Peptides against a protein of PDB entry 3C2G. Designs and how they scored, part 5

Target 1, 209 residues: chain A of PDB entry 3C2G
Amino acid sequence: IRTFDLLGLLLHDSDAIDGFVRSDGVGAITTVVQYPNNDLIRAGCKLLLQVSDAKALAKTPLENILPFLLRLIEIHPDDEVIYSGTGFLSNVVAHKQHVKDIAIRSNAIFLLHTIISKYPRLDELTDAPKRNRVCEIICNCLRTLNNFLMMWIPTPNGETKTAGPNEKQQVCKFIEIDILKKLMSCLSCEGMDTPGLLELRSTILRSFI

## One batch from the design tools (peptide; made by RFdiffusion4, then SolubleMPNN)

Design b1_p8_5_s4 (from b1_p8_5, 4 letters changed)
Fold by OpenDDE base, seed 5:
Structure b1_p8_5_s4 (fold): chain B 209 residues (1-209), chain A 8 residues (1-8)
Amino acid sequence: as target 1 above (209 residues)
Amino acid sequence: MLKTRLAK
């Protein structure tokens, strides 16, 4: 725990973060968070989030790391772990087609739906800090979904991949009324990435037209 | 150009 906190303080610039990632720092963290200690898992996932936008991640083998993290955020009950893990997932797949492919093969689209479905409606949460954290988790999941959907939208300058039938079916689950209500509730929360959620809404709609 | 967004 104290070691992760110290590392987090030292990783204050992009070059230090990239150096840590090049030294298999993400692999080291994922090894440590395999131990059944919630404080250690929380601290490790927080550190993962801090390095999740590192450019060096584009060259990091994630074939074992990403499926492990997906399993962790599927089962762990702590909202702080889920927040950090979904944030890491969103960032690590950004701008990296090969990482998106690993995530999709590891059933990430379905997992995102599962995570969103596990949380109550925001209007049922009376504790404001908890409500905000849940909203942030849902936003992380939806942002990750948007990053996947962008692969299948025609761009003026590129060949568009077509989503397979399984991916299409998994994406279709996000138009369920309960999911849409949660999306709308997040749009009403102060301090949320409203432009990002609106972009996602547009992306989803375009994927079904 | 649709920009991928990063988590905060």
Scores: peptide ipSAE 0.084, ipTM 0.779, DockQ to the pose 0.141
Fold by OpenDDE base, seed 2:
Structure b1_p8_5_s4 (fold): chain B 209 residues (1-209), chain A 8 residues (1-8)
Amino acid sequence: as target 1 above (209 residues)
Amino acid sequence: MLKTRLAK
């Protein structure tokens, strides 16, 4: 725990973050968080989130790391772990087709739906910090989905990947009334990325046209 | 152009 805190203090700029990632820092964190200690897992996932936008991640082999993280956020009960993990996932798949492919093959789309489905409606949460954290998790999931959907949107240059039938079916689950209600509830939360959520809504709807 | 967004 103290080591991750100290490391977090050192990772204050993009060059330090990139240096850490180039030195297999993400692999090191994922190795350490395999120890069944909630505080360690929380600290490790927080650190993963801090480095999740590093340019060096484009050259990092994530074939073993990403499936591990997906399994962690599938089963872990701590919202802080889920928040950090889904945030990491959202950022790491951003602008990286290879990473998107790994995530999709690891059932990430279905997992995102599962995570959103596990949380109650935001209007049922009376505790403001809890409500905000749940909203942030849902937003991270939806942002990740948007990052996947973007690969299947036709570009002006005519190059588009087509979603497979399984991926299409998994995406279709996000138009369920429960998911849509949770999306709409997130739009009402203060401090959320409302433009991003609206963009996602549009992207989802377009994926079915 | 739809931009990929980063988590905060």
Scores: peptide ipSAE 0.091, ipTM 0.785, DockQ to the pose 0.142
Fold by OpenDDE base, seed 4:
Structure b1_p8_5_s4 (fold): chain B 209 residues (1-209), chain A 8 residues (1-8)
Amino acid sequence: as target 1 above (209 residues)
Amino acid sequence: MLKTRLAK
């Protein structure tokens, strides 16, 4: 635990973060969080989130790491782990087609729906810190979905990838009224990036028109 | 608290 906190202090700039990632730092964290200790898992996933926007991740083999993380956030009961894991997922797939492909093959779209569905409505949460954390998790899931949807937008060369039939079916589950209500409720949460959430909402809705 | 950045 303290080791991850110390590492987090050392990883204060983009060059240090990239250096850590190039030295297989993500693999090292993933190995450590396989130990069945919730405090260790929480600290490790928090550190993963801190390095999740590293440029060096584009060259990191994630074929084993990403499926493991997806399984972790599927089963782990701690909201802090889910927050960090979904945050890592949303950032790591950004601008990286091969990482999106690994995530999708590992059933990530369905998992995102499952995570959103397991949480109560935000208006039923009276504890403000808990409500905000749940909102952030939902936003991380929806942002990850948006990053997948972006794959099917035409590129400057006119090429467009098409979603497979299974992916389309899984994406259609996000049209559920409960999911849309949860997205809308996140706009009222304190400290949220409201402009970013509105953009996300617009992109998701346009994908179904 | 560390926040996840909006990714595209």
Scores: peptide ipSAE 0.061, ipTM 0.684, DockQ to the pose 0.550
Fold by OpenDDE base, seed 3:
Structure b1_p8_5_s4 (fold): chain B 209 residues (1-209), chain A 8 residues (1-8)
Amino acid sequence: as target 1 above (209 residues)
Amino acid sequence: MLKTRLAK
């Protein structure tokens, strides 16, 4: 625990973060969070989130790391772990087609739906900190979905990847009324990226229209 | 091109 806190204190700039990632820091964290200690898992996932936008991640093999983290966020009960893990996922798939492909093959689309479905409606949460955290988790999931959907939107050059039938079926689950209501509820949370959520809503709707 | 957004 103290070690990850200390590492977090040392990773203050982008160069330090990139240095950590180049030194297989993500692999090291992933190894440590395999131990059944919730405090360690929380601290490790928080650190993963902190380094999740590192440029050096583009050169990091994620074939073993990403499926492990997907399983972790599927089963772990702690909202802080889910927040950090979904945030990491959202960032790591950003601008990286090969990482998107790994995530999709690992059933990430279905997992995102599962995570969103686990949480109550935001209007049922009276505790503001908890409500905000849940909103952030939902936003991370939806942002990740948007990053996947963007692969199947026709580019100006006319080249588009077609989603497979299984992927289409998994995406179709996000048009469930309960999912849409949760998305809309996130728009009412203070401090959220409302323009980003509106863009995502538009992308989801256009994918089915 | 919709810019991929990073989680904050």
Scores: peptide ipSAE 0.087, ipTM 0.784, DockQ to the pose 0.142

Design b1_p8_6_s1 (from b1_p8_6, 5 letters changed)
Fold by OpenDDE base, seed 1:
Structure b1_p8_6_s1 (fold): chain B 209 residues (1-209), chain A 8 residues (1-8)
Amino acid sequence: as target 1 above (209 residues)
Amino acid sequence: LEVLKKEE
């Protein structure tokens, strides 16, 4: 437990983070968090989030790591784990087609919808820290979805990847009124990236035109 | 555009 806390405190430099990732640090974290200790899992997932934008991740095989993380998020009803895990996911898939493919094959789209659906409406949360955390989780999920949807938007030349029938069906669930209301409620949270959230909304809606 | 890194 204390080891991940220490690493989290030390890894503020981009070169240090990159060095950690190059030494298979992500694999090491995923190995350690297999033990059923909530504090360890929280600390490990937070560390994953901290290294999620490292350049060295482009050279790191994620075929085993990403499915494991998705499963971890699925089975742990812990806001901190879900926050860190969805944050990691959103960052690691950005600009990385190969990683997007791994996530999608691992049923990430369905999981993202499940996460958003399980959280209460933000207006029902009276505790500001809890409300902000839930908002951030929803944003992480929608950001990840946005990055997936971008693969299927036609280019000016008319060429695009086509979503499979299962993926299309799962994406259709995000136009549910409940999901849209939750997204809109996040726009009212202080310190949120409002332009980013509006882009997410636009991308989701455009995917069904 | 793809949404880039989450700010912590």
Scores: peptide ipSAE 0.070, ipTM 0.783, DockQ to the pose 0.000
Fold by OpenDDE base, seed 3:
Structure b1_p8_6_s1 (fold): chain B 209 residues (1-209), chain A 8 residues (1-8)
Amino acid sequence: as target 1 above (209 residues)
Amino acid sequence: LEVLKKEE
């Protein structure tokens, strides 16, 4: 805990973050969070989120890291772990086809659906901080999905990759009424990126028309 | 179509 807190306090600028990543900081975090301590796991995942947009990540092999993180999110029913982990995932797959492929092969699409499905409706949450955190988690999941879906949307000048049959089936689960309602409820949360959420909705819908 | 990232 104290070590990650200290690192978090030192990582205030992009250069420091990039230096940490270049020194295999992501690998170090993933090693440390293998210890069964919830506070340590929370702190480690938060630090992962903080470095998730570092330029040096483009040069970091994620073949072992991503499957590990996905498994960690799957087995930990902790909002802070899920928030940080899905946030990291959404950022690291952005603009990186190779990373998207690793995530998809590691059953990320199904996991994202599972996460959203397990959370209660936002209208059932009376605690504002909890409600906002759940909204953010759902948004992180849907943002990640959006980044996957974009690979399969035809562009004017490019050959579009086709989703495999399993991926198509898993994507189809996101048009469930419960999922759509949860997405819509997030639009009512204060401080949320409403334009971004609307784009996510549009991308999801376009995948099925 | 924009690839979206989370901003903290």
Scores: peptide ipSAE 0.074, ipTM 0.787, DockQ to the pose 0.000
Fold by OpenDDE base, seed 4:
Structure b1_p8_6_s1 (fold): chain B 209 residues (1-209), chain A 8 residues (1-8)
Amino acid sequence: as target 1 above (209 residues)
Amino acid sequence: LEVLKKEE
C-alpha cells in the first residue's frame, strides 16, 4: 500500500511514468494485486490508472495483463477498483488497435455492459461523492466502448474493420433504455466533461443508423 | 469522431 502511494507521488512526471512502464511496472502491479487484499488491489488499480496514458505502453505487451485486469474488475464489486480499472482500460485502448483486439477477445464489451447495468440510477444516490464516482465509472465504460466503435469507422482509404456478429450483438445492448437513462443522468453531475459525454452518446447512436 | 481519453 505505502509503496503504491509513494509511486503515485513520484509519478507526476511523464518521464518518470515512462521509466516505470519500461521497467515492467504494469506487470509488477498485476503480480502484486493477485494477493487477496482489498486495500492492495485498490492501490494497485489506482496506480495503473495513473500510468495508463504513458507513451511506453505502446511498446508493452498487454496480452496477459489486460485479460487479468478484466477478470479482476469482473470479480471485485468495489467502486474504486472498477473506477480505476475501467479508466485504465479506456486509456490503453485509445489509439492502439492491438490492445482493442485483446480487450474484445477477452469479452470486454459484455463486461462494460454488465458494470453499467449493475449500478443503481444516479437519482437514487443521495451521497454526492458516491454519485459522482458511479457517474465516472459509467463514463469510463462508455468511453471504452466509443474507442472500440472507432475501430469500425472507415479510414481515409475507405478500408475498415468489420465487427463480428457477437460484437454487434453485444454493442446493441447499450441502446437499452436503462443504459441511455444512466448516460443522460451523468450530464447533470458536477465536474463531468459534458461535451465528452455528448460525443459518446452521439457515437453510440450513430453506430445504429 | 475523436478517440476519447480520461484525464488523470
Scores: peptide ipSAE 0.109, ipTM 0.814, DockQ to the pose 0.000
Fold by OpenDDE base, seed 2:
Structure b1_p8_6_s1 (fold): chain B 209 residues (1-209), chain A 8 residues (1-8)
Amino acid sequence: as target 1 above (209 residues)
Amino acid sequence: LEVLKKEE
């Protein structure tokens, strides 16, 4: 715990973050969070989120790290772990086709749907901090999905990857009424990027046209 | 369509 606190204090600028990543900091975090301590796992995942947009991640092998993280968020019911983990996932796949492929092969699309599905409707949550955290998790999931969908959208240059039949089927689950209702409920949360959520919705719906 | 990142 104290070690992650120290790292958190040092990682306030992009150069320090990049240096940490270049020194295999992501691998180090992954090793540390293998210990069965919830506080340690929370701190480690938070640190992962903090470094998730580092430029050096483009050169970091994620073949072992990403499946591990996906498994971690699959088995942990902890909102803070899920928040940080899905946030990391959304950022790390954003501009990295190879990382998208690893995530998809690791059943990320289905996992994202599962995560959204397990949370109650936001209107059922009376605790504002909890409601906001759930909204953020849903947003992280949908952002990740958006980043996946982007690779299957035809570009003017004629280069488009096609989603496999399994991926298409998994994406189709996000147009379920329950998922759509949860997305819409996030629009009422204070401090949320409502325009961004609407864009995510639009991207999902356009993927079926 | 833009690639979205989470900002903290």
Scores: peptide ipSAE 0.086, ipTM 0.799, DockQ to the pose 0.000

Design b1_p8_6_s3 (from b1_p8_6, 6 letters changed)
Fold by OpenDDE base, seed 1:
Structure b1_p8_6_s3 (fold): chain B 209 residues (1-209), chain A 8 residues (1-8)
Amino acid sequence: as target 1 above (209 residues)
Amino acid sequence: LEVLKKLE
């Protein structure tokens, strides 16, 4: 626990973050968070989020890390773990096709839908810190979904990956009225990644119309 | 889809 806190304080420099990642720091975190300690899991996932945009992750295999993280956020009802885990996922899939493929094979689409669905409407949350955290989680999930959907949009050059039948079924759940209402609620929150949510709206319209 | 279209 204290070690992760110390690392979190030291990892404000991009070179230090890259050094940590090159030394298999992500693998080290995933090893440590296998112990059933909620504080340790929370701290470890937060550290994962802090290094999730590191340049050195381009050379880091995620085949074992992503399935483990997805399982972790599936079984832990902790908002801090879910926030950090979905934030990590969103960042690592943004620019890497192979990482998207690993996430999808690891049931990420279904999990993201489940996460969004379990949270109440933002208008029902009176506590501002809780409301903001829930909004951030939903935004992380929706941003990740957008990155997946973009793979299946026909390009003028005719090369489109076709979603498998299971992937199509999972994606169809994101056009449910409840999910769309939550997307709209997030767009109304101040300080949120509004551009990313607007991109998702456009992507959904292009994919399903 | 109707909710999304109303935003356009």
Scores: peptide ipSAE 0.038, ipTM 0.758, DockQ to the pose 0.000
Fold by OpenDDE base, seed 4:
Structure b1_p8_6_s3 (fold): chain B 209 residues (1-209), chain A 8 residues (1-8)
Amino acid sequence: as target 1 above (209 residues)
Amino acid sequence: LEVLKKLE
């Protein structure tokens, strides 16, 4: 725990973050969070989020890391773990096709839907810190979904991936009224990064409706 | 669709 807090204080510099990632720091975190300690898991996932935009992650294989993280999010109904884990996922899939493929094979689409569906409507949350955290989680999930949907839009070169039958069924659940209402509520939340949510809206309207 | 249009 204290070690991760110390690392979090040191990792305000991009070169330090890249150095940590190049030294297999992400693998080290995933090894440590295998111990059944909730505080350790929270601290480890927070550190994963802090390094999730590192340039060095472009060269880091995620074949073992990403399935483990998705399982961790599935079995730990902790908002801080879910926030950090979905934040990590959204950042690492943004620019890498192979990472998207690993996530999808690891049932990420269904998991993200389950996460969004679990939380109440933002209007029912009176505690502002809790409401903001829930909004951030939903935004992370929806941003990740948009990155998956983009794989099935034809490129200028005429290349496109076809979704499998199971993937199509899972994606269809994200256009249900409850999810769309939560998207709208997140867009109304103060201080929220809305561009990614607006991109998802545009993707759905242009290519999936 | 109407919910998405309200996001415009």
Scores: peptide ipSAE 0.052, ipTM 0.804, DockQ to the pose 0.000; fails the geometry check
Fold by OpenDDE base, seed 2:
Structure b1_p8_6_s3 (fold): chain B 209 residues (1-209), chain A 8 residues (1-8)
Amino acid sequence: as target 1 above (209 residues)
Amino acid sequence: LEVLKKLE
């Protein structure tokens, strides 16, 4: 815990973050969060989120890290862990095709759907901090989904990857009315990534219409 | 899809 706090203080500088990542800091965090301590897991996942946009991650193999994190999110029903983990996932897949492929092979699409499905409707949450956290989690999931869907949208001048039949089926679950309602509810939350949600909406429409 | 269209 104290070590992660110290690292958190040092990681306000982008060069320090890159230095940490180049030194296999992400691997070190994933090793530490294997210990069954909730506070340690929370702190470790938060630190992962803090370094998730580092340039050095482009050169970091995520083949072992990403499946582990996805499994951690799956088995640990903690909003802070899920928030940090889905935030990490969203950031690392944004500009890296190979990372998208790792995530998809690791059942990320289904997991994202499961996460969104398990949370109550935002209109049922009276506690503003809880509502905002849930909205952030849903947004992280949906942003990640957008990044996946964008791979399969035909471009006028480009070769488009085709989603496999299983991937298509898993993606189709996101057009369920309950998921769409949750997407809509997130648009009503203040301080949310509204542009990202609108982009996803456009992406879904282009994918299914 | 109709819900998404209403968001336009």
Scores: peptide ipSAE 0.028, ipTM 0.704, DockQ to the pose 0.000
Fold by OpenDDE base, seed 3:
Structure b1_p8_6_s3 (fold): chain B 209 residues (1-209), chain A 8 residues (1-8)
Amino acid sequence: as target 1 above (209 residues)
Amino acid sequence: LEVLKKLE
């Protein structure tokens, strides 16, 4: 815990973050969070989120890291772990097709749907900090979904990846009324990634209409 | 889909 806090204090500079990632810092975190300590898991996942946009992460193999993180999110009903983990996932899939493929093969689409479905509607949450955290989690999930959907939209040059039948079926669950209502509720939250959610809306419309 | 269209 204190070690991760210390690392968090040191990792305010992009070069320092890149140095940490180049030194297999992500692998080190994933090794540490294998121990059944909730505080350690929270701190480790938070640190993963903090380094998830590092330039050096583009050169880091994620074949072992992503499945582990997805499993961790699946088994831990902790909002802080889910927030950090879905944030990490959202950032790492944004720019790399290979990372998207690893996530999809690791059942990310279904997991993201499950996460969103388990949370109450934002209008049912009276505690503002909790509501904001839930909104952030849903936004992370939906942003990740957008990045997946965009792979299957035909480009003007005719280049597109075809979704498999299972992937299509999993994605279709995201247009259910409950998920769409949660998307709308998140769009109404101030200070959220509204542009990303609006992009998802556009992507859904292009994919299903 | 109608819900999404209403956001336009």
Scores: peptide ipSAE 0.040, ipTM 0.765, DockQ to the pose 0.000; fails the geometry check

Design b1_p8_6_s4 (from b1_p8_6, 5 letters changed)
Fold by OpenDDE base, seed 2:
Structure b1_p8_6_s4 (fold): chain B 209 residues (1-209), chain A 8 residues (1-8)
Amino acid sequence: as target 1 above (209 residues)
Amino acid sequence: LEVLEAEE
């Protein structure tokens, strides 16, 4: 715990973050969070989130890291772990086709749906901090989904990959009424990435055209 | 086009 706090204090500089990542810092965190300590897992996932946009991640093999993180998010009911983990996932898949492929092969689309499905509607949450955290988690999931869907949208000037039949079926689950209601509820939350959610809505609609 | 989370 104290070690992660110290690292958190040092990781306010982009060069320091890149240095940490180049030194296999992500692998080190992944090793540490294998211990069955909830506080350690929470702190480790938060640190992962803090380094998730580092440029050095483009050169970091994530083949072992992503499946582990996805499994951790799947089995852990802790909102802070889920928040940090889904935030990490959304950032690392952004602009990285190879990382998207690893995540998708690791059943990320289904996991994102599962996460969103497990949370109550935001209107049922009376505690503002809890409601905001749940909204952020849903937003992280939906942002990740958007990043996946973007690779399958035909662009006038480029060759696009086609989603496989399984991926298409999993994406179709996000147009379920319950999921759509949760998406819409997030649009009503103050301080949320409303433009990003609207973009996702557009992307989903385009994926079915 | 692709969205990143804001850092805490």
Scores: peptide ipSAE 0.019, ipTM 0.609, DockQ to the pose 0.000
Fold by OpenDDE base, seed 3:
Structure b1_p8_6_s4 (fold): chain B 209 residues (1-209), chain A 8 residues (1-8)
Amino acid sequence: as target 1 above (209 residues)
Amino acid sequence: LEVLEAEE
């Protein structure tokens, strides 16, 4: 716990973060969060989020790390772990086709749906901090989904990767009315990436239409 | 397009 707090206090700039990542910091965190301590897992996932956009992460193999993190998110009910983990996921898949492929093979699409489905509607949450955290989690999931869907949208060059039948089936679950309502409710939250959510809505519609 | 989250 205290060690990750200390690291969080030291990692305030991009150079320090890159230095940590180059020193196998992500691997070190992954090793530490394997211990069954909720506070340690929370702190470790928070630190993962803090380094998730590091330039050095592009050179870090994620074949073992990403499936482990996905499993951790799947089994943990902790909002802070889910927030940090989905935030990490959304950042690491961005602009990285090979990482998207690892995530998809690791059942990420289904997991994202499961996460969104487990949370109540935002209008049912009276506690503002809780509501905001849930909104952020849903946004992280939806941003990740958008990044996956974008792979299957035709490019101006006429070439597009086709989603497999399993991926298509998993994506179809996001058109459930409850999921769509949660997406729309996130648009009402202050400080959310409204343009990104609107883009996802457009992407979903184009995928089914 | 693909969006990164703001770091906390």
Scores: peptide ipSAE 0.018, ipTM 0.582, DockQ to the pose 0.000; fails the geometry check
Fold by OpenDDE base, seed 1:
Structure b1_p8_6_s4 (fold): chain B 209 residues (1-209), chain A 8 residues (1-8)
Amino acid sequence: as target 1 above (209 residues)
Amino acid sequence: LEVLEAEE
């Protein structure tokens, strides 16, 4: 616990973060969070989020790490773990096709839908910190989904990866009225990536036409 | 465009 807090306080520059990742820091965190301690899991996932945009991740094998993290956020009800885990996921899949493939094979699309579905509507949350955290989680999930869907949008050159039948079925769940309402509610939150959410809305619609 | 989360 205290070790992760200390590391988080020391990792304020890109070189230190990159050095930590090059030294298998992500693997070390995932090893430590295997112990059933909620504070340790929370601190470890927060540290993962803090290093999730490191350049060294392009050279880090994530085949064992990513499925483990996806399982962790599936089974933990803790909003802080889910926030950090979905934030990590959204960042590590960005601009990395091989990482997107690992996530999709590890049932990430279905998990994202499950996470969004379990939270109440933002208008039902009266506590501002809780409402903001839930909005951030939903945004992380939707950003990750957008990054996946972009792979299947036809390019002008006619080359398009085709989503498998399972992926298509899982994506279809995101056009449910309740999911769309949650997306729209996130657009009303201050400080959210409104352009990104609007892009996702467009991407979802294009995926079904 | 692919997007990243802003770090806290």
Scores: peptide ipSAE 0.019, ipTM 0.611, DockQ to the pose 0.000
Fold by OpenDDE base, seed 5:
Structure b1_p8_6_s4 (fold): chain B 209 residues (1-209), chain A 8 residues (1-8)
Amino acid sequence: as target 1 above (209 residues)
Amino acid sequence: LEVLEAEE
């Protein structure tokens, strides 16, 4: 716990973060969070989030790390773990086709839907901190989905990868009315990335038209 | 077009 907090305090600049990642810091965190200690898991996942945008991650093998993290998020009901894990996922897949492929093969799309589905509507949450955290989680899930969907959007000059039938079916679940209501509810939350959510909405709509 | 999470 304290070690991860200390690392979090030290990793405020991109060079330090890259140095940590180059030193297999992500692998080290994932090793540590294998221990059944909730506080350790929370701290480790938070640290993963903090390094999730590191440039050095483009050179880091994630074939074992991502499936592990996805499984951790799947089985752990903790909002802080889910927040950090989905945040990590959203950032690590961004601009990285190989990482997207690993995540998708690891059933990430379905997992994201499952996560969103498990949370109540934001209007049913009276506790502001809880509501905000849930909103952030949903945003992370939707951002991740957006990053996946972008892979399948036709570009003017290129052969676009087509989603497989399973992926398409999984994506179709995000246009369910309950999911859409949750998305819309996030748009009303203060301090949320409203432009990002609107972009996702647009991407989803374009993917189905 | 791909979005990163905003820094805290």
Scores: peptide ipSAE 0.019, ipTM 0.606, DockQ to the pose 0.000

